# Ledger of designs, part 95: peptides against a protein of PDB entry 7C96

Target 1, 73 residues: chain A of PDB entry 7C96
Amino acid sequence: PVIPDDFRCPISLELMKDPVIVSTGQTYERTCIEKWLQAGHGTCPKTQQTLTSTVLTPNYVLRSLIAQWCEAN

## One batch from the design tools (peptide; made by RFdiffusion4, then SolubleMPNN)

Design b2_p29_5_s3 (from b2_p29_5, 19 letters changed)
Fold by OpenDDE base, seed 4:
Structure b2_p29_5_s3 (fold): chain B 73 residues (1-73), chain A 29 residues (1-29)
Amino acid sequence: as target 1 above (73 residues)
Amino acid sequence: SSLEKEFAEALRNKDKEKIEELSKKLFAP
């Protein structure tokens, strides 16, 4: 079945396994955004807004939705 | 940066090839 766009990481374009939210409110796969930050970038990959914090907040709601979708498909 | 801006555009366009191309440069140590 077709994977909903909201379930795909903007960077990897793959189904997210560990979605995290950055300070701008955008969600990415943890691995992808961590590599981005480690490379020295201080902006949001998709919006280019300056990150006010480097804290990555787990998107538990999305994680659960994805898990439910995977179980059903 | 210029590369970051191009990357952002690629993400918005969901351009797989461009994302992969720019990732090699932006994610390099």
Scores: peptide ipSAE 0.781, ipTM 0.949, DockQ to the pose 0.935
Fold by OpenDDE base, seed 2:
Structure b2_p29_5_s3 (fold): chain B 73 residues (1-73), chain A 29 residues (1-29)
Amino acid sequence: as target 1 above (73 residues)
Amino acid sequence: SSLEKEFAEALRNKDKEKIEELSKKLFAP
C-alpha cells in the first residue's frame, strides 16, 4: 500500500522507525539527522533554518500513528 | 551553504536520485 508522505523520512524517503523532532519542528529518522549533525551541519536539512538546539525530541505521536498504519496495512 | 541549499531543494522535491547524490558529499565527515 501507499505509505503516507508524513510517515517517510525527508532524507531517506523510507518509513520512519524512530522519528525525532528538531528545533525547527521538522521530523526526521533519528539515524539520518544524527549523521547530518555529526557531519558538522547546523541547519535543518529540509528548511535550512538554523538549528537553535541539537537536542532531538522523540515524536511519539507520529511513531504511534505509523505503528497503527503498519498494523492495518 | 550552497550544497546544503541544493540538498534542501532535493528534499522538498522528493528527488531520490539527487538526495542520494548529495548525501555522499554532505554526510561525509
Scores: peptide ipSAE 0.779, ipTM 0.949, DockQ to the pose 0.903
Fold by OpenDDE base, seed 5:
Structure b2_p29_5_s3 (fold): chain B 73 residues (1-73), chain A 29 residues (1-29)
Amino acid sequence: as target 1 above (73 residues)
Amino acid sequence: SSLEKEFAEALRNKDKEKIEELSKKLFAP
């Protein structure tokens, strides 16, 4: 089935398994954004806005939506 | 940086090839 764009990580373009929200409000797959940060980047991959924090917040709502979609498809 | 900006554009355009290309540079330790 076709994966909704909102369920794909902007970086990997794959279905997110552990979506996390960065300080700018954008959501990425945890692994992808952690690698980005570890590489020394201090901006949001997609928007290039400066990250005011490196804290990653789990996007539980999206995680749930993806899980529901996966169950149905 | 310039590379980061190019990456951002690639992400916005969902350009798989460009994303992969730039990832090799940006995600390198």
Scores: peptide ipSAE 0.780, ipTM 0.949, DockQ to the pose 0.924
Fold by OpenDDE base, seed 3:
Structure b2_p29_5_s3 (fold): chain B 73 residues (1-73), chain A 29 residues (1-29)
Amino acid sequence: as target 1 above (73 residues)
Amino acid sequence: SSLEKEFAEALRNKDKEKIEELSKKLFAP
């Protein structure tokens, strides 16, 4: 089945397993955004807005939606 | 940076090839 675009990480373009929200409100796969930050970048990959915080907040709602979709497909 | 801006555009366009190309540069240790 076709994976909804909202369920794909903007970077990996793959189904997210551990989606996290950055300070700009964008969501990425944890591993992808962590590598981005570790490489020394302080901006949001997609929007290029400066991150006001490096805290990564788990997107539990999206994780749940993805899980439900996977169960049904 | 210029590379970051180009990467952002690639993400918005969902350009797999470009994303992979730029990732090699931006995620390098």
Scores: peptide ipSAE 0.781, ipTM 0.949, DockQ to the pose 0.915

Design b2_p29_5_s4 (from b2_p29_5, 16 letters changed)
Fold by OpenDDE base, seed 2:
Structure b2_p29_5_s4 (fold): chain B 73 residues (1-73), chain A 29 residues (1-29)
Amino acid sequence: as target 1 above (73 residues)
Amino acid sequence: SPLLQEFSQALRDKDEEKIKELSEKLFAP
């Protein structure tokens, strides 16, 4: 089935397993954004906005929506 | 960085082929 765009990581282009929200409000797969930050980048991959924090907040709502979708498809 | 700018633009455009191409360069060890 076609995976909804909002359920795919903007970077990996795959269904997110551990979606996290960065300071700009964008959501990415945890592993992707961690690699990005470890590479020395301090901006949001999609928007290029400077991250005010490197704290990654789990997107539990999205995780639940993805789980529901996976159960139905 | 031109590479970073291209990458970000690709993400916004949802250009999957470009994203894949640039990802290899950005995340290369």
Scores: peptide ipSAE 0.735, ipTM 0.934, DockQ to the pose 0.732
Fold by OpenDDE base, seed 3:
Structure b2_p29_5_s4 (fold): chain B 73 residues (1-73), chain A 29 residues (1-29)
Amino acid sequence: as target 1 above (73 residues)
Amino acid sequence: SPLLQEFSQALRDKDEEKIKELSEKLFAP
């Protein structure tokens, strides 16, 4: 079935396995955003806003929603 | 950076073809 856009990483375009929230509130796959940060970028990929922190917060709610969707499909 | 600008725009436009193209350039070794 078609994967809902909200469940896909903006960068990898794949179903997120470990969604994390950056300081701007945007969510990405952990691996993708870590590579972005390691490349020396200090901005949000989608919004270009400067990140006030490099801390990545797990998006547990989204992870659960994705798990439920995968179980049903 | 022009490349970064294009990348961010592609993400906002959800242009999958462009995202894939630019991702290869940005994360190339």
Scores: peptide ipSAE 0.736, ipTM 0.934, DockQ to the pose 0.639
Fold by OpenDDE base, seed 5:
Structure b2_p29_5_s4 (fold): chain B 73 residues (1-73), chain A 29 residues (1-29)
Amino acid sequence: as target 1 above (73 residues)
Amino acid sequence: SPLLQEFSQALRDKDEEKIKELSEKLFAP
C-alpha cells in the first residue's frame, strides 16, 4: 500500500516509528534528528531555521495515526 | 554551508535520490 507522505520522515523517507517535533514545528524520526543534532547542527533540516530549543517533543497524535494506518493496511 | 543548503532544498523538493546521496555525507562517521 502507498504510505501517506505525512507519515514518512523527511530524512529517512520511511514510515516513522518515533516521530518527534522540533521547535520549528517540523516532525522527523527521532533517530534522524538526533544524528543531525549530534553532528553539530542547530537548525531545522527542512527549513534551515535556527532551533530555539533542542528539545524533541514526541508527536503522539501522529504516532497514533500511523498506528491506525498500519493496523488497517 | 553549501552541503546543508542542498540537503534542506532536497528535503523541501522531496528529491529522494538527492536526499539519500547527501545523507550519506552528512551522517558519515
Scores: peptide ipSAE 0.736, ipTM 0.934, DockQ to the pose 0.741
Fold by OpenDDE base, seed 4:
Structure b2_p29_5_s4 (fold): chain B 73 residues (1-73), chain A 29 residues (1-29)
Amino acid sequence: as target 1 above (73 residues)
Amino acid sequence: SPLLQEFSQALRDKDEEKIKELSEKLFAP
């Protein structure tokens, strides 16, 4: 079945396994955004807004929704 | 960085082919 756009990482383009929220409110796959940050980038990949924090907050709601979707598909 | 700007634009445009292309350049070792 077709994966909902909101369930795919903007960078990897794959179904997110460990979605995290950056300070701008955008969500990415943890591994993708960590690589981005480790490369020295202090901005949001999609918006290029400066990150006010490098803390990555797990998107538990989205993780749950994705899990439910995977169980049904 | 032109590369970074192009990448961000590709993400906003959801241009999958461009995202894949630029990702390889950005995350290349």
Scores: peptide ipSAE 0.736, ipTM 0.934, DockQ to the pose 0.608

Design b2_p29_6_s1 (from b2_p29_6, 15 letters changed)
Fold by OpenDDE base, seed 4:
Structure b2_p29_6_s1 (fold): chain B 73 residues (1-73), chain A 29 residues (1-29)
Amino acid sequence: as target 1 above (73 residues)
Amino acid sequence: MEEELKEEEEKKRKEHAEKILKELEEAEA
């Protein structure tokens, strides 16, 4: 089935397994955004906005929704 | 038309993702 856009990482374009939220409110796959930050970038890949923090917050709600979707499909 | 719009949006998402991936690739090198 077609994966909902909100469930796909803006970078990998794949179903997120460990979604994390950045300061701009955008969500990415942890591995992808960590690589981006480790590369020295201080902006949000999707919006190009400057990050006010490099802290990554687990998006538990989305993770649960994705898990639910995977079970149903 | 709606399907075509979705295809265009997907194309834009892919293009943007590719740009990011290229930057990541360059950083690894």
Scores: peptide ipSAE 0.485, ipTM 0.816, DockQ to the pose 0.727
Fold by OpenDDE base, seed 1:
Structure b2_p29_6_s1 (fold): chain B 73 residues (1-73), chain A 29 residues (1-29)
Amino acid sequence: as target 1 above (73 residues)
Amino acid sequence: MEEELKEEEEKKRKEHAEKILKELEEAEA
């Protein structure tokens, strides 16, 4: 079935397994955004906005929603 | 019309993702 856009990482375009939220409020797959930050970037890949923090917050709600979707599909 | 809009959005999403991946590739090299 068609994967909801909100469940796909803006970078990999794949279903997120470990979604994390950046300071801009955008969510990415942890692996993808960590590579981006480790490469020396200080901006949000999706919005190009400067990140006020490099802290990555697990998006538990989205993770649960994705899990529920996967079970139903 | 809505279908075409979604297709265009997906196209833009893919193009942007490709740019990011390219930058990541360049950083790893």
Scores: peptide ipSAE 0.470, ipTM 0.811, DockQ to the pose 0.740
Fold by OpenDDE base, seed 5:
Structure b2_p29_6_s1 (fold): chain B 73 residues (1-73), chain A 29 residues (1-29)
Amino acid sequence: as target 1 above (73 residues)
Amino acid sequence: MEEELKEEEEKKRKEHAEKILKELEEAEA
């Protein structure tokens, strides 16, 4: 089945397993965004906006939606 | 028209993702 765009990481383009939200409101796979930040970048990969914080907040809602989708498909 | 737009958007997503991956590759090795 086709994976909803909102369920795919903007970087890996794969179904997110551990989605996290950055300060700009965009969501990424934790592993992907952590590598980006560790590389010294301080911007949002998707929007190029400067991150006001490097804190990564788990997107529990999306994680649940993805889980439900996986169970149904 | 809508299908074509979706395909173009997907293409843009792939291109942008590729650029980011290249940046990550340069940082790792």
Scores: peptide ipSAE 0.477, ipTM 0.814, DockQ to the pose 0.695
Fold by OpenDDE base, seed 3:
Structure b2_p29_6_s1 (fold): chain B 73 residues (1-73), chain A 29 residues (1-29)
Amino acid sequence: as target 1 above (73 residues)
Amino acid sequence: MEEELKEEEEKKRKEHAEKILKELEEAEA
């Protein structure tokens, strides 16, 4: 079925498996955002805002919602 | 109307994602 936009990574456009939140509040697939940061970028891919921190926080709420969606579909 | 707007948003989302992926590939090469 059609994957909700909020469940898709802005970079890979695929269903997120390990969603993480950056300092700007945007969520990405961990693997994707880590590659972006390792490439030397210090901005948010989606908003182009400068990141105040490179810390990645797991989005447990979204992870749970995605899991529930997967079980129902 | 609504379908057209949704289609345009998806198009822009794909274009932006492609730019990012292209930059990542060039950096890995």
Scores: peptide ipSAE 0.480, ipTM 0.814, DockQ to the pose 0.663

Design b2_p29_6_s2 (from b2_p29_6, 15 letters changed)
Fold by OpenDDE base, seed 4:
Structure b2_p29_6_s2 (fold): chain B 73 residues (1-73), chain A 29 residues (1-29)
Amino acid sequence: as target 1 above (73 residues)
Amino acid sequence: EEEELKKKLEEERKEHAEEILKKLKEAEE
C-alpha cells in the first residue's frame, strides 16, 4: 500500500526504520542523516536551516506509528 | 486536481532528495 509521507525519510524517500529528530524538528532515517553530517554538512537537509546541534534524538513515537502501520499493512 | 498536486509534490520531494544525494556523492569522492 501507499506509504504515508510522514513515514518516509526526506533523503531516501523510503520507509524509515530508525527515525531520528534533528535540532530543526525534522525527522530522517538515522543512516541517511549520519552520512550527511559525516560529510561535513551542518544544515538540515530538508529545510536548509543551520543545525544548532548535531545530536540525533530517536523519534520513538514515529517509530511506533510506523511499526503499527507495517503490522496493519 | 488533487492527484495532480500530489504528483507535483512528490516530484519536488524526489528532486530535493536527489540534490542531497548528489552532495553526499561528492563527499565520497
Scores: peptide ipSAE 0.488, ipTM 0.826, DockQ to the pose 0.749
Fold by OpenDDE base, seed 1:
Structure b2_p29_6_s2 (fold): chain B 73 residues (1-73), chain A 29 residues (1-29)
Amino acid sequence: as target 1 above (73 residues)
Amino acid sequence: EEEELKKKLEEERKEHAEEILKKLKEAEE
C-alpha cells in the first residue's frame, strides 16, 4: 500500500522505524539524522534552517501511528 | 490535476533527498 508522506523519512524516503524530532520540528529516522549531524552539519536537512540544538527527541506519537498503520496494512 | 501536483511533489522530495545523500557521501570520504 501507499505509505503516507508523514511516515517517510525526508532523507531515506523510507517508512520510519525510530522517528526523532529536531529543533526545527522536523522528524527524521534517527540513524539518518545522526549521520547528518556526525558529518558536521548543523542545519535541518529538510528546511536548511540552522538548528538551535542538536538534541534529538523521540517522536513517540508518530512511532505509534506508524505502528498502527503497519498493523492495518 | 491533483495527481499531477502530487507527482511533482514526490519528485521534488526525491531530488532533495538525493542532494542530502550526496552531502552525506561526501562527508564519509
Scores: peptide ipSAE 0.477, ipTM 0.822, DockQ to the pose 0.781
Fold by OpenDDE base, seed 5:
Structure b2_p29_6_s2 (fold): chain B 73 residues (1-73), chain A 29 residues (1-29)
Amino acid sequence: as target 1 above (73 residues)
Amino acid sequence: EEEELKKKLEEERKEHAEEILKKLKEAEE
């Protein structure tokens, strides 16, 4: 069915499996953002803002919401 | 109108995603 936009990675545009939050507050699929950072980029893909940190924090709330959505659909 | 706006927004998301993917491809090659 129709996947909520907030559940899709801004890069892959697919349902996120392992969502992580960057310093700007944006959430991405872990694999996608890691590739971006490994490529030498220090900005947020979505906002182009400079990242104050390269630490990736798991978005547990979103992960749970996505899991619940998948079970219901 | 809302549907048109949704389509435009989706296209913008796709275009931006493509730009990011291009940069990732350059680093991979």
Scores: peptide ipSAE 0.481, ipTM 0.823, DockQ to the pose 0.713
Fold by OpenDDE base, seed 3:
Structure b2_p29_6_s2 (fold): chain B 73 residues (1-73), chain A 29 residues (1-29)
Amino acid sequence: as target 1 above (73 residues)
Amino acid sequence: EEEELKKKLEEERKEHAEEILKKLKEAEE
């Protein structure tokens, strides 16, 4: 089935397994954004905004929504 | 119109994602 755009990582374009929120409010797959940050980048891949923090916060709401979608599809 | 817009948006997402992946790949080499 067609995966909702909001459930796909902006980097991998795949269904997110461990979605995390960055300081700009955008959500990415943990592994993808960690690689980006580890490479020395300090901006949000999607918006190009400078990150005020490198802290990654688990997006539990989205994780739950994705899980529900996976169960139904 | 809506389908055309969706296609354009998807292409933009793919192109941007590819640029990011290229940067990540270069860093790994």
Scores: peptide ipSAE 0.486, ipTM 0.825, DockQ to the pose 0.658

Design b2_p29_6_s3 (from b2_p29_6, 16 letters changed)
Fold by OpenDDE base, seed 5:
Structure b2_p29_6_s3 (fold): chain B 73 residues (1-73), chain A 29 residues (1-29)
Amino acid sequence: as target 1 above (73 residues)
Amino acid sequence: MEAEEKKKKEEERKKHAEKIKEELEKAEK
């Protein structure tokens, strides 16, 4: 089935399993954004905005929505 | 959303994602 765009990681383009929110409000797959940050980047991959924090906050709402979608599809 | 607009946005997403992956590759290898 067609995966909603909001459910796909901007980097992997795949359905997110562990979505996390960065300071700019964008959401990424945890593994993808962690690699980006670990590589020394301090910007948001999607917007190129400088991150005010490198803290990654789990997007529980999206995670739940994705889980529900997966169960229905 | 029009089909062409949707297609264009998807292409842009793919191009951008590829660019990011290339940058990640430089750091990993």
Scores: peptide ipSAE 0.515, ipTM 0.829, DockQ to the pose 0.700
Fold by OpenDDE base, seed 1:
Structure b2_p29_6_s3 (fold): chain B 73 residues (1-73), chain A 29 residues (1-29)
Amino acid sequence: as target 1 above (73 residues)
Amino acid sequence: MEAEEKKKKEEERKKHAEKIKEELEKAEK
């Protein structure tokens, strides 16, 4: 079935397994955004906005929603 | 949402993702 856009990482375009939220409110697959930040980038890949923090917050709600979707599809 | 609009947005999403991946590739060199 078609994967909802909100469940796909903006970078990998794949179903997120470990979604994390950046300071701009955008969510990415942890591995993808970590590589971006480790490369020295200080901006949000999706919005190009400067990040006010490099802290990555686990998006537990989305993770749960994705899990529920996977079980149903 | 119109099918053509969805298709266009998906193409833009793919192009943007590819751009980011290219930047990541440069950093990994």
Scores: peptide ipSAE 0.512, ipTM 0.829, DockQ to the pose 0.785
Fold by OpenDDE base, seed 3:
Structure b2_p29_6_s3 (fold): chain B 73 residues (1-73), chain A 29 residues (1-29)
Amino acid sequence: as target 1 above (73 residues)
Amino acid sequence: MEAEEKKKKEEERKKHAEKIKEELEKAEK
């Protein structure tokens, strides 16, 4: 089935397995954003906004929505 | 027009994602 855009990582464009929220409010697959930050970048890949923090917060709401979608599809 | 705009947005997302992936690839080397 067609994966909803909000369920896909802006970097991998794949269904997110471990979605995390950055300081700008955007969500990415943990692995992808960690690689980005580890490479020395301090900006949000999607918005190019400077991150006020490098803390990655699990997006439990989205994770749940994705799980529900996967069950139905 | 709706389909055209959706297609354009998807292509834009793909291009941007590809650019990011290329940057990550360079860093891995």
Scores: peptide ipSAE 0.519, ipTM 0.829, DockQ to the pose 0.659
Fold by OpenDDE base, seed 4:
Structure b2_p29_6_s3 (fold): chain B 73 residues (1-73), chain A 29 residues (1-29)
Amino acid sequence: as target 1 above (73 residues)
Amino acid sequence: MEAEEKKKKEEERKKHAEKIKEELEKAEK
């Protein structure tokens, strides 16, 4: 079935397994955004906004929604 | 939302994702 856009990582374009939120409020697959940050980038891949923090916050709500979607589809 | 608009947005998402992947690739070198 068609994966909801909000459930896909802006970088991998795949269903997120471990979604994390950056300071700009955008959500990415942990692996993808970590690679981006480790590469020395200090901006949000999707919006190009400067990150006020490099802390990655797990998006538990989205994770749960994705899990529910996977179970239903 | 029109099908063509959806397709256009998807293409834009793909293009942007590709740019990011290219940047990541450069960093790996």
Scores: peptide ipSAE 0.522, ipTM 0.832, DockQ to the pose 0.762

Design b2_p29_6_s4 (from b2_p29_6, 17 letters changed)
Fold by OpenDDE base, seed 3:
Structure b2_p29_6_s4 (fold): chain B 73 residues (1-73), chain A 29 residues (1-29)
Amino acid sequence: as target 1 above (73 residues)
Amino acid sequence: DELKKKLEEEKKREEHAQKIREELEKALA
C-alpha cells in the first residue's frame, strides 16, 4: 500500500524505522540524519535552517503511529 | 488539478531527497 508522506524520511523517502526529531522540529530516519551531521553539515536537510543543537530526540509518537499503520497494512 | 498538484509535490520531494543523497555520496567518496 501507499506509504503516508509523514511516515517517510525526507532523505531516504522510505518508511521510517527509527524516527528522530532535530532542533527545527523536522523528523528523519536516525541513520540518514546521523550521516548528514557526520559529513559536517549543521543545517536541517528539509528546511535548510541552522540547527541550534545536534541532539536527536526519538519521535515516539510517530514511531507508534507507524507501527500501528504497519500492523493494519 | 488536485492530482497534478500531488504529482508535482512528489516530484519536488524526490528531487530534494536526491540532492541530499548526492551530497552524502560526495562526502563518502
Scores: peptide ipSAE 0.603, ipTM 0.865, DockQ to the pose 0.687
Fold by OpenDDE base, seed 1:
Structure b2_p29_6_s4 (fold): chain B 73 residues (1-73), chain A 29 residues (1-29)
Amino acid sequence: as target 1 above (73 residues)
Amino acid sequence: DELKKKLEEEKKREEHAQKIREELEKALA
């Protein structure tokens, strides 16, 4: 079935397994955004905004929603 | 109309994602 856009990583465009939130409020797959940050980038891939922090916060709510969607589909 | 708009948005998302992935690849080089 069609995967909701909000469940797809802006970088990989795949269903997120470990979604994390950056300082701009955007959510990415952990692996993708970590690679971006480790590469020396200090901006949000989606919005190009400068990150005020490199802390990645797990998006547990979204993770749960994705899990529920996967079980239903 | 709505379909075309959604398709265009998806195209933009794909293009943007591709750009980001290319930049990531450059960083690995």
Scores: peptide ipSAE 0.600, ipTM 0.865, DockQ to the pose 0.802
Fold by OpenDDE base, seed 5:
Structure b2_p29_6_s4 (fold): chain B 73 residues (1-73), chain A 29 residues (1-29)
Amino acid sequence: as target 1 above (73 residues)
Amino acid sequence: DELKKKLEEEKKREEHAQKIREELEKALA
């Protein structure tokens, strides 16, 4: 079935397994954004805004929604 | 027209994602 856009990582375009939120409020797959940051970038891939912090916060709400969607599909 | 718009938005998302992945590839290579 068609995966909701909000459930897809902006970088991998795949269903997120470990969604994390950056300082700009955007959500990415953990592995994708970590690679981006480790590569020396300090900006949000989606918005190009400078990150005020490199802390990655798990998006538990989205994770739960994705889990529910996966169970139903 | 709405379908066309959705397809165009998807293309934009794909192009942007590809650009990011290419930059990541350069860092790995």
Scores: peptide ipSAE 0.600, ipTM 0.864, DockQ to the pose 0.678
Fold by OpenDDE base, seed 4:
Structure b2_p29_6_s4 (fold): chain B 73 residues (1-73), chain A 29 residues (1-29)
Amino acid sequence: as target 1 above (73 residues)
Amino acid sequence: DELKKKLEEEKKREEHAQKIREELEKALA
């Protein structure tokens, strides 16, 4: 089935397994955004906005929605 | 055309994602 855009990582374009939120409010696959930060970037890949924090917050709501979608499809 | 618009949006998403992945690849060098 067609994966909803909101369920896909902006970097990998794949269904997110461990979605995390950055300071700008955008959500990415944890592994993808961690690689980005480790590479020395301090901006949001999607918006190019400077991150006010490098803390990654698990997006549990989205994770649950994705899980529900996977079970139904 | 709605379909055309969706395809164009997907293309833009793919191009942007590719750009980011390329930047990541450079960091691995």
Scores: peptide ipSAE 0.604, ipTM 0.867, DockQ to the pose 0.733

Design b2_p29_7_s1 (from b2_p29_7, 13 letters changed)
Fold by OpenDDE base, seed 2:
Structure b2_p29_7_s1 (fold): chain B 73 residues (1-73), chain A 29 residues (1-29)
Amino acid sequence: as target 1 above (73 residues)
Amino acid sequence: MEEEELERKRKEKEEEEKKAEEILKKIEE
């Protein structure tokens, strides 16, 4: 089935399983954004904004929504 | 869906994929 755009990681374009929010408010798959940060980048991949923090906050709401979608599809 | 809207969505998807690829390249650098 077609994966909703909001459920796909901006980097991998795949269904997010562990979505995390960066300081800019954008959500990415944890693994993807971690690789980006570990590569020495300090900006938000999608917006190019400088991250005020490298802390990754789990997007529990989205994770739940994705889980529900996965159950139905 | 109007043709213009369809084309817009196609273009947006293309740009999204292109950007994703660029990001991946940077990660691999």
Scores: peptide ipSAE 0.319, ipTM 0.730, DockQ to the pose 0.962
Fold by OpenDDE base, seed 1:
Structure b2_p29_7_s1 (fold): chain B 73 residues (1-73), chain A 29 residues (1-29)
Amino acid sequence: as target 1 above (73 residues)
Amino acid sequence: MEEEELERKRKEKEEEEKKAEEILKKIEE
């Protein structure tokens, strides 16, 4: 079925399995954003905003919502 | 109205895909 936009990683465009939040508030798949950061980038891929921190915070709410969606579809 | 929304969504998706491609390209550099 059609994957909700909020459930797709802005980078991979795939359903997120381990969504994490960056300092700008945007959410990405952990693997994708880690690769971005490891490549030496210090900005938010989607917004181009400079990251105030490279800390990645798990988006537990979204993870739960995605899990629920997957169960229903 | 529905068609207009559909067109908007299609355009948005296209833009998202372009953005994603650009990001992926930068990661690979």
Scores: peptide ipSAE 0.319, ipTM 0.731, DockQ to the pose 0.960
Fold by OpenDDE base, seed 3:
Structure b2_p29_7_s1 (fold): chain B 73 residues (1-73), chain A 29 residues (1-29)
Amino acid sequence: as target 1 above (73 residues)
Amino acid sequence: MEEEELERKRKEKEEEEKKAEEILKKIEE
């Protein structure tokens, strides 16, 4: 089935399994954004805004929605 | 209008894929 855009990581373009929120409010797959940060980047990949923090907050709401979608499809 | 809308969506998807590839490339560097 067609994966909703909001459920896909802006980097991998794949269904997110562990979505995390960055300081700009954008959500990415944890593995992808961690690699981005480890590479020395301090900006949001999607918006190019400077990150005020490198803390990654789990997006539990989205994770739940994705799980529900997966169960239905 | 439908044809133009479809083309717009296809273009947006292509740009999204291109941007994703660029980001992945930077990660791999």
Scores: peptide ipSAE 0.311, ipTM 0.726, DockQ to the pose 0.858
Fold by OpenDDE base, seed 4:
Structure b2_p29_7_s1 (fold): chain B 73 residues (1-73), chain A 29 residues (1-29)
Amino acid sequence: as target 1 above (73 residues)
Amino acid sequence: MEEEELERKRKEKEEEEKKAEEILKKIEE
């Protein structure tokens, strides 16, 4: 089935397994955004906004929604 | 009308894919 856009990482375009929220509020797959940050970037890949923090907060709500979707599909 | 909507969605996916590729390229640099 078609993966909902909100469940796909803006970078990998794949279903997120470990979604994390950056300071701008955007959500990415942890591994993807970590690679971005490790490459020396301090901006939000999707919005190009400067990150006020490099802290990655787990998006537990989205993780749960994705899990529910996976179970139903 | 249905085809037009489908085409719009295809374009949106294409734009998203292009942006993703651009980001991935920067990561690999």
Scores: peptide ipSAE 0.310, ipTM 0.725, DockQ to the pose 0.962

